Peptides against a protein of PDB entry 2AUS. Designs and how they scored, part 15

Target 1, 323 residues: chain A of PDB entry 2AUS
Amino acid sequence: ADIKREVIVKDDKAETNPKWGFPPDKRPIELHIQYGVINLDKPPGPTSHEVVAWIKRILNLEKAGHGGTLDPKVSGVLPVALERATRVVQALLPAGKEYVALMHLHGDVPEDKIRAVMKEFEGEIIQRPPLRSAVKRRLRTRKVYYIEILEIDGRDVLFRVGVEAGTYIRSLIHHIGLALGVGAHMAELRRTRSGPFKEDETLVTLHDLVDYYHFWKEDGIEEYIRKAIQPMEKAVEHLPKIWIKDSAVAAVAHGANLTVPGIVKLNAGIKKGDLVAIMTLKDELVALGKAMMSTQEMIERSKGIAVDVEKVFMPRDWYPKLW

## One batch from the design tools (peptide; made by RFdiffusion4, then SolubleMPNN; from b1_p24_4, 7 letters changed)

Design b1_p24_4_s2
Fold by OpenDDE base, seed 2:
Structure b1_p24_4_s2 (fold): chain B 323 residues (1-323), chain A 24 residues (1-24)
Amino acid sequence: as target 1 above (323 residues)
Amino acid sequence: MEELRKRNEELERLLKLALEKLEK
């Protein structure tokens, strides 16, 4: 998520009409909520689905969805996409995750050995999905991006871990325990990051949402609920982006594929098959789609389908039809 | 380690309070 992507400009003269669309920072509160994502601090106890149901009740919403299940006992960062933004969670499901985990060892192990063995688990690991997972119980490789030991107290090991999506920390801890020769289990787990969502000033509780909604509805104070909800564009910050001309926006918003002439600027390093975010020049999310060309092909070609549009988010009327 | 535990306990407390407010 923190990888700064180079921006290549194809059309440096492309302008945008300030009267069209609703930039993320200029949405009326009702519209902001309709295109919102909450960076929820999920409490331990409830399922991710129960928490989403409570958010819908608190905020009087018809629809919401979460950016990747946390187990009942797991706390921390749960992105919850609201209403018209609900399907933006598809961008978050494949995103990297970070956790803080407490591992309890079933025997005494020297600290030097703990550190050495845990470092060996950085990189590719083989995992078996748990029984309760809807994923086929086939062995699969996952990436551990980093392991940072935070604290060692006898048999208790607190560590931060960055992982590929769908890495099971419980399974990782089990394998670490086996490698240490004493066995281990996961005592505590908190998710500290899900793609662009992290522990920061945007992290809110269910209690915050209750109070902030009350302040808006009863006291007319919009500020708190506005700050508690991120624009849906936050949920795609980690994706490669393609920015399009105003004249292309309405067509894409109607479900047309993005063609090369519509591109104003794009990130470097897009490959064919990548999930990409199609943006306006005002950084509004129009759609998600599959890249049909590389960045280089999108630069060199004058025509062709650049992106197969899979999911439209922008309403059809925010930009005029210019075709 | 204690900070993680305390944070989880506080979140459980806040959940209870939030649910109590939703039932009024």
Scores: peptide ipSAE 0.496, ipTM 0.932, DockQ to the pose 0.878
Fold by OpenDDE base, seed 3:
Structure b1_p24_4_s2 (fold): chain B 323 residues (1-323), chain A 24 residues (1-24)
Amino acid sequence: as target 1 above (323 residues)
Amino acid sequence: MEELRKRNEELERLLKLALEKLEK
């Protein structure tokens, strides 16, 4: 997710009309909310669904959705997409995650052994989903990108872990405990990252949202609630992007597939079958879709379907029909 | 470890305050 993707330009003369669309930084507050994502600091206790219901109540919203379930006891980064942006969460489901975990060992183990064994869990691991998971209970491989031990205090081990989506930290800790020979359990867990959303200045609490909504509705101060909500485009920062001509935007916004002539620039390394974000030249999200060509094919070909459009986000009227 | 615990406790406190404000 942190690798800067190269941008290949196909049409260096392509311009955009400043009168068309609503760039993420130019949306009126109501429109910003309609196309928003909250980087919520989920408290421990409630389910992710209960927290989404509270956000809808706090902000007077009809629709919202979360970017990947946190268990009730798990705190931290929960992206919550609002209203017309609700479906952007599909881009966050496959995204990498980071956690800080507290593991409690069921016996005494020398620190050197703890450090050595935990390092062996970097890379590919085999997991079985827990009984309570809606996921099929088949053995599956998952990637552990890194493990960083933060603190060791006797039987308590605090560590940071970067993982592939759908890696169960509870199961990882159980396997570490087995490898140490004493057993272990997960005492605490916090999610510190979900794709492009992390612990930063954009992280807000439910209490912040209550106060910031009040400041807007009662005091007429929109600054706080505006800052608390990220544009939906934030939720696709980790995806490969394709930027399109103004003349192609309205067609894609009507659900037409993106054809090769509509492409102005694109990221390197797109493969056939990848989830891609279709963007305007003003970095507005038009749609998500499945790449039907590689980056190389999109460069070399003069025609054909580049992206099968799956989800449109942009309203049909932001750009004129030019066909 | 203590920082993580304190942060979680603070989030639980803030949740209670948020719900109390939302019910007024």
Scores: peptide ipSAE 0.499, ipTM 0.934, DockQ to the pose 0.876
Fold by OpenDDE base, seed 5:
Structure b1_p24_4_s2 (fold): chain B 323 residues (1-323), chain A 24 residues (1-24)
Amino acid sequence: as target 1 above (323 residues)
Amino acid sequence: MEELRKRNEELERLLKLALEKLEK
């Protein structure tokens, strides 16, 4: 998520009309909510679906969706996309995750051995999905990006772990316990990151949402609820981006594929098949799509389909039809 | 370790308060 992607400019003379669209920071509160994502601190106990249902009740919403299930006992970062932004969660499903986990060992192990063995689990690991997962129970490789031991107290090991999407921390802890020769189980788990969403000033509780909605509806104070909801564009910050001409925005908003002439600038390192965010020059999310070309092909070619548009978010009327 | 436990307990307390407010 934190990889600064180089931006390649294809058209340095392209300007945008400031009267068109609604930039993320300039949306009226009702529109901000319609295109919002909450960085929720999910409590332990409820399912992710129950929490989404409560958010819908609190905020009087028809639709919402979450950016990747947390088990009932797991707390922490749960992105919840609202209303028209609901489907932006598809960008968060493949995103890397970070957790803080408490592992309890079933026997005494020297601290030096704990540290040495846990470091060996950085990199590629083989996992079997748990029985309760909607995923076929085939062995699969997953990446552990890093393991940071935070605290060791006898048989209790607190650690931070960065992982590829769909890595099972419970399974990781089980395998660490086997490698240590004593066995282990997961005592506690908290998600501290889901792609661009992390533990920061944007993290809010269900209680915060109840109070902030009340302040808006009863007291006319919108500041708190505005701050509690992030623009949907936050949910795509980790994706490679393609910025398009104002003249191309309405066509893409109508579901047309992005063609090469519509590109103003783009991130380096896009590969064919990548999920990409199509953005306006005001950093508004138009659509998500599949790259049909590499970055290099999008630079070198004068024509052709650059992105197969899979999901439009922008309303059709924010930009004029210029065709 | 204790910070993680306390944080989870506080989230459970806040959940209870939020649900009580939603029933009024």
Scores: peptide ipSAE 0.499, ipTM 0.933, DockQ to the pose 0.876
Fold by OpenDDE base, seed 4:
Formats: sequence, C-alpha cells, structure tokens
Structure b1_p24_4_s2 (fold): chain B 323 residues (1-323), chain A 24 residues (1-24)
Amino acid sequence: as target 1 above (323 residues)
Amino acid sequence: MEELRKRNEELERLLKLALEKLEK
C-alpha cells in the first residue's frame, strides 16, 4: 500500500491566490502536454529509446524522456515525461518497481520447494549490474519487497515481484534457479508498476496515442489526449512533499533554495539528503530538490535552507515576485 | 501464463498498427 505520508501543518492560516499558477487539472491542453507524463504500455520488441522517439513523432514533441529503461523484450509500464516535464524522470529512477515474471525451471522441482525457496528471496539480495547497464558493475544489495507466486505449471512459474530500483529480475530468476538446484531463466517479463505509475485506467498504448492525437488535431476533440497524458505532478506522488507559501514560489521558480519561512506544510519523515518535491498550495510542482534538514528541523527552526533546489519545473511568471 | 502471452501479442499487434498509421 502506498503509505499516505502524514502531513504536518506549519502555517494553518496560509492562503493561496486562485489567480496564480496553473493547477494540474486546470492546464490548457498545450500546457498540459508541456508538463505531461504518459503512462505508456511499452510493447515487447522496441527499446525504451525507440518508443520515446515514436512518442515524440506521434505527439510532435521536441523533447521526452523515460522513467527507467525496459529491455526490448520487456513490456508494460514505461512512464514517458514530455517537453518541460522531461526531467521529472529523475524522481522515477529511484522509485520501486513491480513486475510479473515467467520463470522457466531447467528441471522438475516440487511445488512446495518452489514456494519455500522463492519466499527466501524476499528481503535483501546481492546483485551485479549487467554489462549493458550504465551503472558501475560493483556488487550491490537490492531489496525484494515481496514475491507473490501467481501460477505454477510444471517447470513454469508465474510470479509478481516488488523490487527496489535497479533490481535485475533476470538475475533474481537465475539465483532462484541456482537455489532450487536445477537452474532457471526468465522466459517473459512485464513491468506492472514504476513508482506511482501502474496498470490502471491511465495506461495507454502507442496506438491509443496515435488515435487520440488525430482526434485532437483533425476533429478538435481534446478529451482523449488530455486523459492519455498525466500531469507531471503524478511523477512525484511517491516523493515526500513540502508545500510553500505563494510568496516563496517565484523565488524557487527562479532557482533560489527553499528557506524554512517559506514552508506551509510538509510530509513527516523527511531526512537530510532525501529527494523532495516542492509544491504550491494548489499541488503544482515547483521544483525537485535535496532536503538539507529533516522534517523535525524544518518544524523547529525559524530560518535556514530547507531544500537545495536541483531542478525547477514551474515557469518563473506563474507566480508574482513578492520579495 | 496465457494471459501474459496474449497481452504481449496484442501489444505487438497494436505497435504494428500504430507504426502503419504513423507512416501515412
């Protein structure tokens, strides 16, 4: 369950001007696209890069980026951030992932033993990144949050797995096969979740995007393309949030660090060094940054840098300069 | 298991259709 983070209110009297900004639900279609993320159902076959290139071609975009590579043969949830939202993918790279995997065993193993051994792989596992990974090939620990066996048919094992970002399911299956004593390989893999993006009503195909863009451009029907694109704020739902007063928004949008007096409310459990989303009181993403204080320090202190702003998303003119 | 296979096959079919439409 996405544990709803507790919200601590620091200023209960803070109001927001309804005339300022563009809340995620009130963006004109062009602006919605400029600050959009597609929950794409990536087909098997193409690379994640090819799929991003096709989305750019389909939607006539200059820039897009994906929220974590899927291998060519892997299908399912690929968040694709558009235009001005492109860099929001940095919030998705560290996000947990879920997969449905088909493992093929190289020998016969009793079902009870399969279930017992796979349960032992819940928790911390040691992995080495594959050669094709841009990540340094050092041994590293990864968390397997859960393994749910869905179906066992002889040597074929279908399972759901929740994992820490950069866990290699192919490597997991290889190690499960070794532990079973018969060996195994990954027959099929589908990603069913990437952070806040999952298999739901927001999941769309490349074919949907082609048709929906056509309906908008040729028929003037915006509804389908609007629903097919999520606001960039969706891509930060899993992050701890800090909500700021209207008078702080323009400064942060200009690249100023967030100071403690700008905070209206914040999530509990922020630690120094955490990636945090800086939000307006209308739930607009202003910036991503690194927490320089804990939640407790942000409550107790009257001054200081709360967040080192790393990436601004909000335009500088959505809120007035009030300093 | 068969559901996963069918879903992947449908996605491959839809990809082909999308590319054919994008080339027109």
Scores: peptide ipSAE 0.500, ipTM 0.934, DockQ to the pose 0.925

## One batch from the design tools (peptide; made by RFdiffusion4, then SolubleMPNN)

Design b1_p25_1_s2
Fold by OpenDDE base, seed 1:
Structure b1_p25_1_s2 (fold): chain B 323 residues (1-323), chain A 25 residues (1-25)
Amino acid sequence: as target 1 above (323 residues)
Amino acid sequence: SAAEAERAARERFRALVARQREREK
């Protein structure tokens, strides 16, 4: 997610009207909430659905959705998209995730052997989804990007793990325990990252949200609730981007596909079939869509459908219709 | 920060190890 993608400029003379749209940093507080995502520290105990219901109650919202289920006993980073931003969670579902896990071994194993065997689980692993998962129980491969052992104390192993979306850490720990010959189970799990959302200054609790909402509604202090809510554009930072002309924005906001003449600049490395974010020149999210061309094809071609628009976020009235 | 997240993880780890050792006695 932290890879700076190269930006290729197609039209270096393209200007944007400062009177059109609402850049992420210039939204009134009510509009900021309507297009917001909370980096929630989910407590252990409640389901991800219960936590979303509580946020809706606390902030007096009609709609919200989460960026990928955490089990009841699992704490940590749960992105919660609000109101008009609710559908941005589709960008977070396929995103890589990081966890800190406590593994308990069922026998004594030398530390050097623990370290050696855990390193062998970096890369492609074969998993079967757990019985409680709504996912079809077929064998599937998943990527483990890295395993970092933080601490070993006898039979207890604290480790950080970066994984592909839908990797089951409980199943990983079970297989590590089998490979060690003694067996193991997952004692604790915390999610420390979900795509662009991590444990940083933007991470807030349900208690923080209660207090910050009261400070806004009772005391007129909007600063805390404003900082507690990220713009929806944060939820697409990990996606490849295409920036479009002001004249193309209203058409895309009406659900029209993006055509090649509308492109001002784009990230390198887009492939056909990739999920892409369509942005204004003010870094506002217009829509998510499927790339119908590579970056190279979008540079070389003068016409054609560049992006099949799947989800529009921008209101139809933020930019004028210029066609 | 990543350092604060790691400190919090180590604190939770120590608290869990202590509780496990109390259950094994």
Scores: peptide ipSAE 0.028, ipTM 0.651, DockQ to the pose 0.085
Fold by OpenDDE base, seed 5:
Structure b1_p25_1_s2 (fold): chain B 323 residues (1-323), chain A 25 residues (1-25)
Amino acid sequence: as target 1 above (323 residues)
Amino acid sequence: SAAEAERAARERFRALVARQREREK
């Protein structure tokens, strides 16, 4: 999310019709909900699945999905994609995560040694998935992007950690405890970030959602529920993007692969095989797909399949067929 | 006691998480 990707313009003369589509900030409230993602502050106690079920009940929804499981005891940022946006969670599952953790050491260790050893866990670590994970229990490498010690008080270590998706903080703390020679356990854990979703003004509780839905349904006040739900496009902010001509939108919305002539602009650094977001010139999410070309190939080539479209989000009628 | 230190650390954790939310707003 934090990597400002350069935008390469391929067609500087491409315009968009303002009458077509529904830009993320211009959706009627019902449509906004249908294409929404909640940045939920998951409470400790319930499972991520129970919380999704409660959101569906509160908001009278048929479908919802979460952007990566939090353990029942873990609180914090849980993106919940709604209705037609439900499948956008596939963009969030592989996204980096940040946590704040409280580690309790099982013995006395000098603060200098704690700091030194924890810094050695920045980079690649070997982990085994816990028994309760749906993931095959094979040893795997994971990246720790950073460890920031916030406070040390005797045996208690409060730290922030940025990690690759599917890094187990409980396992990290266990290995840190082993490296310190005294052992350690995870006392508390909160997720503070899930890709583009963080602890900001968009973070809402289940209680907030109850109240905001009531204000909309009983009082006719949509403002609160509108602010509590982010557009689905938020869930793809961390992906490389390809912006397409208005004339290409309806074809992609019908499930056609994106061809090179449809590209107006694109992010630098796309590699073959990358998950990419196909966007309109109004920053509407059309589809997710697999890049079949690099950025460079998409610039240099005049024809060919640029993106293999895996999942369409945009309705077929938002843009006219121009072919 | 180790239990008192852990309670104090949990309170500091909660206060830090709250302050992080305020800084990110």
Scores: peptide ipSAE 0.026, ipTM 0.538, DockQ to the pose 0.311
Fold by OpenDDE base, seed 3:
Structure b1_p25_1_s2 (fold): chain B 323 residues (1-323), chain A 25 residues (1-25)
Amino acid sequence: as target 1 above (323 residues)
Amino acid sequence: SAAEAERAARERFRALVARQREREK
């Protein structure tokens, strides 16, 4: 998620009509909700599905979906995409995650040894998914991007860990405990990051959502509920982007594949098969799709299918048909 | 903020450590 992507411009003369579309900052409150994502602080206790069902009831929504399951006992960052944005969660599933974990050791270990051994778990680790996971229990590699020890108190170790999607922190702690020779278990876990969503001013509770919805519906105050909901475009900030001409927007919004002539600018380092976000020149999310070309091929070629459009988000009428 | 979240994590940690030390007595 933290990789700065260079932007390559193909058409420096491309302009956008300010009358077309609804930029993320210009959506009326109802439209903002329809294309929204909540950075929810999931409480410990309920399932991620129960929490999504509560949000739907609180905000009077027909549809919502979450950006990656947290176990019932796990708290913290749960992105919840709303209504027409519900399927943007597919962009968050492969995103890196950060956690704060409490590990309890089953024996006494010197702090220097704890620090040394935990540092060896940075990089690629072999994991077996837990029995309760719907994932096939094949051994798989996962990346641990970093381990930061926050506090050590006897047998208790508080640490921050950045990991590849689908890394099991419980399994990591078990393996650390084995490497320390005493064994260990996960006492607590909180997710502090899910791709672009983190513990910041956008993090809200279920109680906050109740209050903010009340302020809007009963008092006519939209400000709180507007701030509590992020635009769906937030959920794709970590993806490589392709920005398209106004003349290409309506075709893509109708489910047409993006062709090379429609591209105005794009991120460097797109590979064939990558999930990409198709954006307007006003940074509106049109669609998600699979790159059919690399960045280099999209620059060098004059024609061809650049992106296989998998999921349209933008309504068909936001931009005129120019074909 | 990330700093508030870290403080809250440290407080939860201290409360857990205290409860574990009480169980080991």
Scores: peptide ipSAE 0.040, ipTM 0.657, DockQ to the pose 0.087
Fold by OpenDDE base, seed 4:
Structure b1_p25_1_s2 (fold): chain B 323 residues (1-323), chain A 25 residues (1-25)
Amino acid sequence: as target 1 above (323 residues)
Amino acid sequence: SAAEAERAARERFRALVARQREREK
């Protein structure tokens, strides 16, 4: 869900110097790539790691990482963070996911019963991680945000499902099949969303990346590769944000914790312990961190550590040291 | 678009159902 977060302004007089930083839309192509995320249409067949390795080869990159594993047989939205942006995947790992799934039932079930039972799987479900998961195989609760049945044809059910990160659709389908009394299996799965990344005009194939990189390197045409790579700030759109004054940017970029006097504006509903994005007034990602205060505490307090800075992205030299 | 993705998913679904029905014959 695109949670529209209210923005609370603490300092309405705070200005930003247009000469400092590199706004997401104004990065030179090389810098854009260094701070980029690809919304990849992962083909069925390869692992997510193989696909990341191919992107690194195609784009001549030293480092990349993906925003959440897709199984080899699963296609669709795989965010791939590049170079200096690689660690922005930390923001995407906990993000909600959407899938389109084909479920095959092992027996005949009336359509009304299929619809009724699948609706009961909206909400909290108990899952066990599969054996192949790097996660300890402890029983855990996961949220199913919605199930939308798209089509039913006999024993075949096409549905859209929105889920909490690390929900296993194969396991969900197995449990739906048990609840229907006939059993079921997952015939197909495509991921259609990973947090802010969805099936839209930003979705690109590995072939598109080959062609677009060629057009840039051989023909000098950067437009296609520029459009194929999203700014790293896209990967944090779903997070609560805190916008800081220019005089605080260099300190945070050096790894200093964000203190309350540095805050210009912030999203409502931040809780202590939340992952937050620290932004400049030009919507540049400075760092990810853990909120040490609620939104309300950040408004009411004049001092204290607002965010424990966990990961800096912005270079130290984009903003001057003003302390 | 999400609508195009849904259309493509429905087309893939129909193609799968058709192939399954052919295998059951």
Scores: peptide ipSAE 0.031, ipTM 0.701, DockQ to the pose 0.086

